# Ledger of designs, part 215: peptides against a protein of PDB entry 3PUK

Target 1, 227 residues: chain A of PDB entry 3PUK
Amino acid sequence: ERGLKSVVWRKIKTAVFDDCRKEGEWKIMLLDEFTTKLLSSCCKMTDLLEEGITVIENIYKNREPVRQMKALYFISPTPKSVDCFLRDFGSKSEKKYKAAYIYFTDFCPDSLFNKIKASCSKSIRRCKEINISFIPQESQVYTLDVPDAFYYCYSPDPSNASRKEVVMEAMAEQIVTVCATLDENPGVRYKSKPLDNASKLAQLVEKKLEDYYKIDEKGLIKGKTQS

## One batch from the design tools (peptide; made by RFdiffusion4, then SolubleMPNN)

Design b2_p27_5_s4 (from b2_p27_5, 13 letters changed)
Fold by OpenDDE base, seed 2:
Structure b2_p27_5_s4 (fold): chain B 227 residues (1-227), chain A 27 residues (1-27)
Amino acid sequence: as target 1 above (227 residues)
Amino acid sequence: SSLEKRKKLKKELEELNKEAEEIEKEE
């Protein structure tokens, strides 16, 4: 059985590297905290070299301009990562790179997308949503990247109710990305937990799965499969 | 609805990519 790491790598290779590949062209790749962990979990530096990546840079750090090279941004759709991108291309006279290919790990909010479009549209060569929002650990194991998820989901404090809802939505999205990556539409199963979190999460997952398959590129609606 | 918002965003992304492809052809 091909491990989840292999599946994730194949998805990234096809959706990101093959999508922006130009013969004989090298790119600088910009990563954020999540995508650094993601790539580290499923590939080696030698693999990235084979895909035409000459160097990897952290998007959060100050970097020297390389104006003759195009940049591949593989980042999460967060204000922090987007702001760093905007700093690289916000000034017409001081662009850090020749152009940008942007691949988001999840759905980009309208507010962030509009901000990018308004300021940097001429510098963009690609902008896509890849929908890989998890870290593969073992053959069938993944880790959700939702900070403080446990704390907010199990907090009895009413002041955390709004944050709990946001966390539950984020968790549901990441579960859907796993299903999409594996090309599966599983029947949702859950056990009852304190505060009925499992039931709420299951409902969110079901709703988001339906939405995903209704608007996917293939227009393919899959029936429920065994999980 | 969430679905409508996602459909709208998808269309906007497609438009952006079309514009980008045109720019790339001119390079």
Scores: peptide ipSAE 0.286, ipTM 0.839, DockQ to the pose 0.886
Fold by OpenDDE base, seed 4:
Structure b2_p27_5_s4 (fold): chain B 227 residues (1-227), chain A 27 residues (1-27)
Amino acid sequence: as target 1 above (227 residues)
Amino acid sequence: SSLEKRKKLKKELEELNKEAEEIEKEE
């Protein structure tokens, strides 16, 4: 049984490391909060060394320039992470690294992408979306990275309704990334609860799955798989 | 639609990567 961790690692290896691999070249890898957790869940430092990573750094921390080395940014498409990247490359005179390979864990918003393109295009060697927005825990268990999801989804306070919708949207998106990672188009099953949260989430997941597979890079229309 | 936006973004990413590849070849 291929554990979810191994599947995730294989995907990262193929989509990120193999994509930017150059013989004899070492890179510094920049991680954010999510990708730190993600990599720690599915690989060891020795694995990263084998993939040509000399050191990992937190993108949010102040770092000394290493101008002779290229940087691999494996980050979430968030304003915070993107802003940190922009600080690293925004000025020609203040470039922290030689060049950047950027791999986003999810779809990058147009606004963020446009900022990157406008400010740092000459420093970029790759910019891709790999669609992994979950943490593998066990062979078939994953954790969604949606803070306060439990609180908002189960809050009886109507004032949280707007936030609840945002949270469910984020959860649905992350579930789609799991399916994409597993290369499956599952039928969504849920148990109805009084709050109907499961039903709403299921509908969102189904809609997003449909959208994802319509634009799938492989152009393959996949039928529903049992999972 | 969200789908159209995603398609557009994908195309833009492809263009960016193509440009980047050209730069890398010159390096």
Scores: peptide ipSAE 0.297, ipTM 0.841, DockQ to the pose 0.786
Fold by OpenDDE base, seed 5:
Structure b2_p27_5_s4 (fold): chain B 227 residues (1-227), chain A 27 residues (1-27)
Amino acid sequence: as target 1 above (227 residues)
Amino acid sequence: SSLEKRKKLKKELEELNKEAEEIEKEE
């Protein structure tokens, strides 16, 4: 059995590197906070070199233009990361790179996609969503990237109800990305807790899984599997 | 619905990628 780290790396290799790879071409790779952690958890710099990456850069930092090279953006679909991308290509005269390949770790909101399309469409060579929104820790263990998840889920304050829902939605989405990465459609199981958070989350996950497989790139609806 | 929105976005992404392929052929 392949560990989760190996599965994640294989997914990234296939969905990102193999998708944009050109023989003899080197790219600069731009990472955000999440994808930096993600790649560091499942690969080495030598692995990236083998995939045609000459250097990795932080998307949030000011960077010198390298106009002769294409850039690979492996980023989360957040306003912050997208805004940084837009700064790199927003002006014709001030493009930092020759062109961009964009790979989002999750579904990109319409609002962000529309901003990208409106300002940078001519600079984009690829734009894909690869559905990896978790960090592999151990062979079968992963960490969700949801800020303040514990705080909001267990908050006794009713005023946090709206935020709790947002957090659970984000968690459910990330769990679905794990399942998608593993090519599994699990029967959702949960333990009852005092706040019934597990039940609510399980329902959200199940619903999102159904939606995901209905729109799967392969057009295949998979039955429930046991993991 | 969320599903319909995602389907729409997927189509838009496909269109963008097709346009990009045409640009790459010109390079």
Scores: peptide ipSAE 0.170, ipTM 0.768, DockQ to the pose 0.797
Fold by OpenDDE base, seed 3:
Structure b2_p27_5_s4 (fold): chain B 227 residues (1-227), chain A 27 residues (1-27)
Amino acid sequence: as target 1 above (227 residues)
Amino acid sequence: SSLEKRKKLKKELEELNKEAEEIEKEE
């Protein structure tokens, strides 16, 4: 019933917790809106304790400094989340934590990454991208986190065309992260509707999948698998 | 291209992590 949740948790455990794990070390974990939902969907607080997390904090909230502890940032690569991180470490005199481990749920834009490097590089112990931009629901069910997706995709207003494209790209990227999480390169199936949105999305997914596997650490393009 | 951007970012991340490892060893 919850196979996908287990897969997602396993990926987070290996990509995040195992990557920054130090024996006897506890960390504060900083989450944003998306990662709060993500973790709540696939783990319990007891699981996080086992992974060396002592407390979870919301990155958007004002927090008291805990300068003796390292922080694990598991956040989306958004300006809002990155800005909150930068506030925590941007000033040497006002560092909230001892150091930071940063794990992004998706590819970090160059602009944001450059800001991080320029201001906080010395405070960072890890910075990695983990491709998990979806919420697992059931064994093979997930939800996409794309704001206003329905509105823009089905809007008859031509003025929303550019926004529609952005939404479609975001959806495609999230679908690719599912595939990456499952270590699959599926064929895409869709139903044709009056609006060619499904076909367009399928094409975007296929293109992004190709790009992803071309740069995969294994250096191999996987064949199409069952979807 | 998106592919080139991703490759570039990957390299930059690797460099950042390498630097971070060096700093951590000094602590």
Scores: peptide ipSAE 0.250, ipTM 0.818, DockQ to the pose 0.861

Design b2_p27_6_s1 (from b2_p27_6, 11 letters changed)
Fold by OpenDDE base, seed 1:
Structure b2_p27_6_s1 (fold): chain B 227 residues (1-227), chain A 27 residues (1-27)
Amino acid sequence: as target 1 above (227 residues)
Amino acid sequence: EEEEEEKKAEEELKEFEEKRKKLAELK
């Protein structure tokens, strides 16, 4: 009944927990606002304990050092989250944890990656992007993490045109990550509206899906899936 | 040793960077 939540959890388990798992080792997991919501939507604390997580900490909060333990950062590639990580590992004398495993929920921009590389290269045991930028609500329902999406997409104000395009691009990218997570290439359906936003978004999704599957791990274009 | 672990960390980040570059070239 909760198919999407199960799929998301399985993806996180495989891409994050199994990837950094060491027998008998416990880690502290650092979460940001988005990943807190994400994990809360698809797992319980008991599930995390089974994956070798001893405690969850909010990356934005001041935390006491636990220098004997390694940290698992499951965070969004945002300036705020990255800055918090940099504070944890930017100075050798002030390292909060023994080492870091970093898993980004989406593509990390070069600007942020370069900051990490410049300051924390010796502390990172793993760095990956896992492309999960949505919150599962129900079996076939999810919420996009795009601030003010509704306002900008449906605003009649011409001054919002450029911002509308940026928001729609972000939404399209997140929809593609859902499809990638589900391993599906859906046919896109939409209804025309006065502002033609639905049509534009559909076109962006289709284009991004095509681009994604052209360069997927198998190098194969998948056929359309009826969803 | 700490130095060996630091070297491994640098190698990991380098590999990740190379993967990113390759992916960007394919897009």
Scores: peptide ipSAE 0.401, ipTM 0.859, DockQ to the pose 0.494
Fold by OpenDDE base, seed 5:
Structure b2_p27_6_s1 (fold): chain B 227 residues (1-227), chain A 27 residues (1-27)
Amino acid sequence: as target 1 above (227 residues)
Amino acid sequence: EEEEEEKKAEEELKEFEEKRKKLAELK
């Protein structure tokens, strides 16, 4: 497919599969709810086989150990997914797999990273953050993984103000990951919406884009591009 | 051999942590 789906797949292929590829080696891939949706939106099982994945497993499910095989974890940096990973490798005697390659879809908080380091440091062959926290729907359409975004953004209840701020922050962060994936620094445009949410979100996106491109992997400040 | 692989794993996490720290310092 052309457009955003193709870009996302290309990003995953280069950042994840090419990064951990070894000739003749097959891996088990562990996915969570988000990455299951993500991969299903931009690739086929045949594509995964070509990348050296023999089996895909749900990280939340009980799984039998395959101690002779290495595992590729492509997961979101959430407590739930990390806890499942920790259960797989937390005990030396009870390791489910030979070793782990971990690729987070976004920035992993220090609290979660420290837990991994403390319990699984000897089992991890690769650990990276690839910054893909959105799901492509169409060539130019994507969905954000922000729980109850609509509810909190449009809530008339003042008691939800703090939660609204958290949601807006998360949305802005995910939009930045879209821009990063597309290698674009767009001029932000928006339409006014109820409660001026669009304006607030735009401001957050602009701020985060500036921060991201200032400290990107290339160490370059990119000029604004057309989007 | 196993000890060598464990050492490599620890080094990988150390490198990742160092990269994270560097990025945090730039913010």
Scores: peptide ipSAE 0.391, ipTM 0.854, DockQ to the pose 0.505
Fold by OpenDDE base, seed 3:
Structure b2_p27_6_s1 (fold): chain B 227 residues (1-227), chain A 27 residues (1-27)
Amino acid sequence: as target 1 above (227 residues)
Amino acid sequence: EEEEEEKKAEEELKEFEEKRKKLAELK
């Protein structure tokens, strides 16, 4: 069964497609590496067509302009993806599409946001952050997308300590996005290992979960669930 | 029409920025 996939799809449908839907309007959708994997994991092309997407394009490619159509950018808030977006809209005379709807998979850093604001403010019809930084695998299984996670987490080299912490922080953040997506506040369980990475990660997750629910839209602290 | 759409775009981004600021203040 693909319960988590369905939940993720529902989240994307509600947060992205329903949010920018206009009757009779078709959009081009731009994806990056992560969102390509994400959508591929939880939907079919037919589903996207039903949501008003006529074609999917890779944001990293040099695409031909389609100036009469609006573009939906569902991308990660990374310098690479943002730079590609900026190339599409950074020049008013050379904008590739009519307008942009931007949905980030996570919080966009101020530095990147400011760059967008400075160059593309007149082209953006929607700009939102949706917290989906994981790939659904099975009904209750997900894959974290953290580059070099294995290498740094299991590295015995002390010189990698700082990078290890960054990676674990990113992993913890992604786990929290799963909880946010499911609207769940689960308890954390882990197995102790010699490197104690699981314990450290669990602590980070617990802290971030606490922070997330304190800062939720309702300003309410949710109780722990058994999910 | 283009000017109206540009105005709407700027308003959208402004609203988003305000939301971001509020969120940042809570962290």
Scores: peptide ipSAE 0.398, ipTM 0.857, DockQ to the pose 0.503
Fold by OpenDDE base, seed 4:
Structure b2_p27_6_s1 (fold): chain B 227 residues (1-227), chain A 27 residues (1-27)
Amino acid sequence: as target 1 above (227 residues)
Amino acid sequence: EEEEEEKKAEEELKEFEEKRKKLAELK
């Protein structure tokens, strides 16, 4: 299939499922709010079964231990999701699963990573960061998952300036993940507005794109493309 | 066997951490 959804699925398949695949082995997959939306947008339950997932569980919910099975965590690098993971593996006596494969949808902050390292290091068979922080809607349309983005970006209240910056940073990061997924280094375009938010966002995107492609797997900076 | 798997797990996390540091330095 063509379109952004198929591209996203292919990325997840290669970066997550193929990476931890073991023939004849089934895993329990743990999802958070974002990854639930992400997978639901680009695959079916049957697709997940084909990838060796026996059951999907919500990481936020209480779950019964299945100590003989390994767990695949596909989660966002948020305090909430990480804390749920830590509860699953924080103590040897309370381990819910045999081992964990962890795939973050984006860069995991050092503070969260250090917490994982300190308490769960013996339980982690894989730990990787992938670059998927957006929801595909149409062939070339996607939704950024940044709560209250509109409010903070367009708020006339000066007290929201710091929050506005955080929101713009998050949006820029997600746009970069789209570009990475599509293997594009776009020439950033924007429509100027009185608040100049579009310009600020564009600058953040360009900066992050430069950083990303500078340190990509090939170590090469890709040329700018039209977008 | 369990001890061996735990050792492998620690090695995996160490390698991941090193990779993260390496990438961060290149930014």
Scores: peptide ipSAE 0.398, ipTM 0.857, DockQ to the pose 0.538

Design b2_p27_6_s2 (from b2_p27_6, 9 letters changed)
Fold by OpenDDE base, seed 1:
Structure b2_p27_6_s2 (fold): chain B 227 residues (1-227), chain A 27 residues (1-27)
Amino acid sequence: as target 1 above (227 residues)
Amino acid sequence: EEEEEEKKAEEELKKFEEKLKKRKKLE
């Protein structure tokens, strides 16, 4: 049985490293908070060296320019991470790196993409979404990166209803990335609980899975897998 | 070589933008 960690690593290797790899070329890799955790969960530094990564840097930290090297940005499609990228390439005279290869862990909003296109288009060599927004823990076990999920989902306060919906949406999106990574379209099962959170999440997952497979370039509608 | 890479990059950004447009139409 192939552990989820190995599946995730294989996906990253194929979708990111193989996509931008050039013989004899080394890159600097920029990570955010999520992708740092993701890579730490499924690979070692030696693995990254084998893929042509010489140095790993935190995108949020101040970094010295290395103008002769290309940069691989493996980041979440968030305003914070995108803003850091824009700072690296926003000024023509003060580019930190030679060029950028951008790989988003999830669907990039139009607003963020438009900001990148408007300011940094000439510096970009690759821009892709790889759809891995979960952390593999054990074989077939993963964790979701949804801040304050417990607080908002189980809050009896009606004022938190909007936040609850946002959290549920984020959870559903991350579950879809798991399914996409495993190439599965699972049947969703749930038990009824107070506040009907499980049923709501199940419905969101089902809807998002349908949408994902409709947009997928392979055009293959996979039947529901009985789990 | 750099000019060829820039052209490929422009094509890739265009492809990405088309994907975004398709997704928006389905929403």
Scores: peptide ipSAE 0.424, ipTM 0.881, DockQ to the pose 0.702; fails the geometry check
Fold by OpenDDE base, seed 4:
Structure b2_p27_6_s2 (fold): chain B 227 residues (1-227), chain A 27 residues (1-27)
Amino acid sequence: as target 1 above (227 residues)
Amino acid sequence: EEEEEEKKAEEELKKFEEKLKKRKKLE
């Protein structure tokens, strides 16, 4: 049984490090809160060194310019992380690094992409989405990064209905990234609860899986598998 | 080499944008 950690690392290695690898070149890697946890869960600093990363830095912190080095941004597609990136390259006179390789952990919304394109296009060398929006813990075990999921999903207050939908959407997206990482299109199974949350989540997962494979570079829609 | 990298980057951004558009169309 291949550990989920090894699968995640292999995907990151292939999708990120191999994609931007240049012989003899070292990069600075910028991480946000999620990707810090992600990499910490599936690799060691020595592994990153082997992939040509000289140092990792927190994107949220103030950093000194290293203008001669290219930067690898492995970040979530959030306003906070993107804003930090924009600060690094938004000023023509004060670029922090030579160029940027951007890898998003999830689907990037149009609004964020447009901001990047408008202000930092000349500094970009790569911009890709790698769909890993979960933290591996053990074999076949992962955690979802959806704050207050329990509260909103089980809230009896109708006023939380909109937030509940947002939470469920986020959960579904992250589950899809697990499936994508494992290269699986599972037949979704669930136990119905009184609030029918499981059914709704299952429907969202199925829809998102279909969408994911339709837009995949391979253009291959996989049939449902049992896992 | 830098010009080639920039050209490739532009192509990558274009591809990225096309994926975004395709996804939006499916929604």
Scores: peptide ipSAE 0.400, ipTM 0.872, DockQ to the pose 0.796
Fold by OpenDDE base, seed 5:
Structure b2_p27_6_s2 (fold): chain B 227 residues (1-227), chain A 27 residues (1-27)
Amino acid sequence: as target 1 above (227 residues)
Amino acid sequence: EEEEEEKKAEEELKKFEEKLKKRKKLE
């Protein structure tokens, strides 16, 4: 079953493609490592063509300017991806594209947003966060993009305590994006393993869920759902 | 048309910034 893949695609279609759609207009889409995997997991190239994407480019690679075309940046809010975007639009005389539509897969840090605002504000036509920080696998299966999560979370070494906290924070954030995508606010339930990692993660998820729904575009706090 | 798109973009950036500020207050 591919229920989650369908939900993710529907979310991307609505939040990204429908948001920037203009009749008869084609765009170049720029992807990073994460969004390449994300789109590959839930759509085909033919689907992207139907949404008005003529070409997909890797944001990390050197690209030829196409100054007459607008660019859709579907990227993660990372320094690396943002720096590549800034290179495309940082110079007034050497803009690679006509304008930029930016869609972040997760919450964008203030520091990165400020850099964008300071250097590329006039080139931007859209800037949004869609909150999809996971890769759908099967009906209800997803993969988190948190490197070495298992290693740090289950490390008995006290020296890794700080790193463990960072990893758990990142995991909690991505779990919240799953809930947001499914439009659910679940009551978090867990089975504790020998380490209280599950309890800590559950607490982080609950806190972040509350924060997310408080600042949701609809301004509505949803009650706990069963999922 | 481009001017209208730029104005709309500025409004979107402002809304985006407001969301960021709200998140900071919750942290």
Scores: peptide ipSAE 0.408, ipTM 0.873, DockQ to the pose 0.801; fails the geometry check
Fold by OpenDDE base, seed 3:
Structure b2_p27_6_s2 (fold): chain B 227 residues (1-227), chain A 27 residues (1-27)
Amino acid sequence: as target 1 above (227 residues)
Amino acid sequence: EEEEEEKKAEEELKKFEEKLKKRKKLE
């Protein structure tokens, strides 16, 4: 079931992280919509830490400069993602980071490359394409629509604690909605993960499921099912 | 060191551009 995820992770590790890894060097990683989903599907924050990533940031958001750190851009070759990159490095005085390592998930159009070359040529340390345009999925997978879930759940910044709680609450709510829709009351299973996120999420889900089935329209308490 | 890194950057982009050109010929 996790074979495809492992394959995708190994590909990313080899093509991206091993390619730009320097001993003792930490990088900020910039992700777009697709690569956020991709990484969240096949790795944990601990995996990224092991690869020398200190924090992950959304490329679409305005970010504070960290001029002493190099940035790893793992992004799709789209005008939107490239434009965000160009904003980070387009001006010498306004560079967000020390340098950029760019890895595209697909073929980069010449038009986008030319824009990068024209404005950011001196800031780039790596520029490569990797061919990963799919999200690895397991059987019986449900996708939750919780914005920034990956960023906040794995944020090392204590200031994001409240945001993480909101995200976890939203995730739990959506899981319960799926269970309710499928008429299932699963026995919640979780693995120990960094920052106890899995345990906290499991507790939220269990509580919400109990509440839902206790007060359901039929007044029936459903037994736990296999998840 | 900065000058050396900039030179490496230019070389990297040149290599990438060459790969792009080669790919287009194969498509």
Scores: peptide ipSAE 0.352, ipTM 0.840, DockQ to the pose 0.165; fails the geometry check

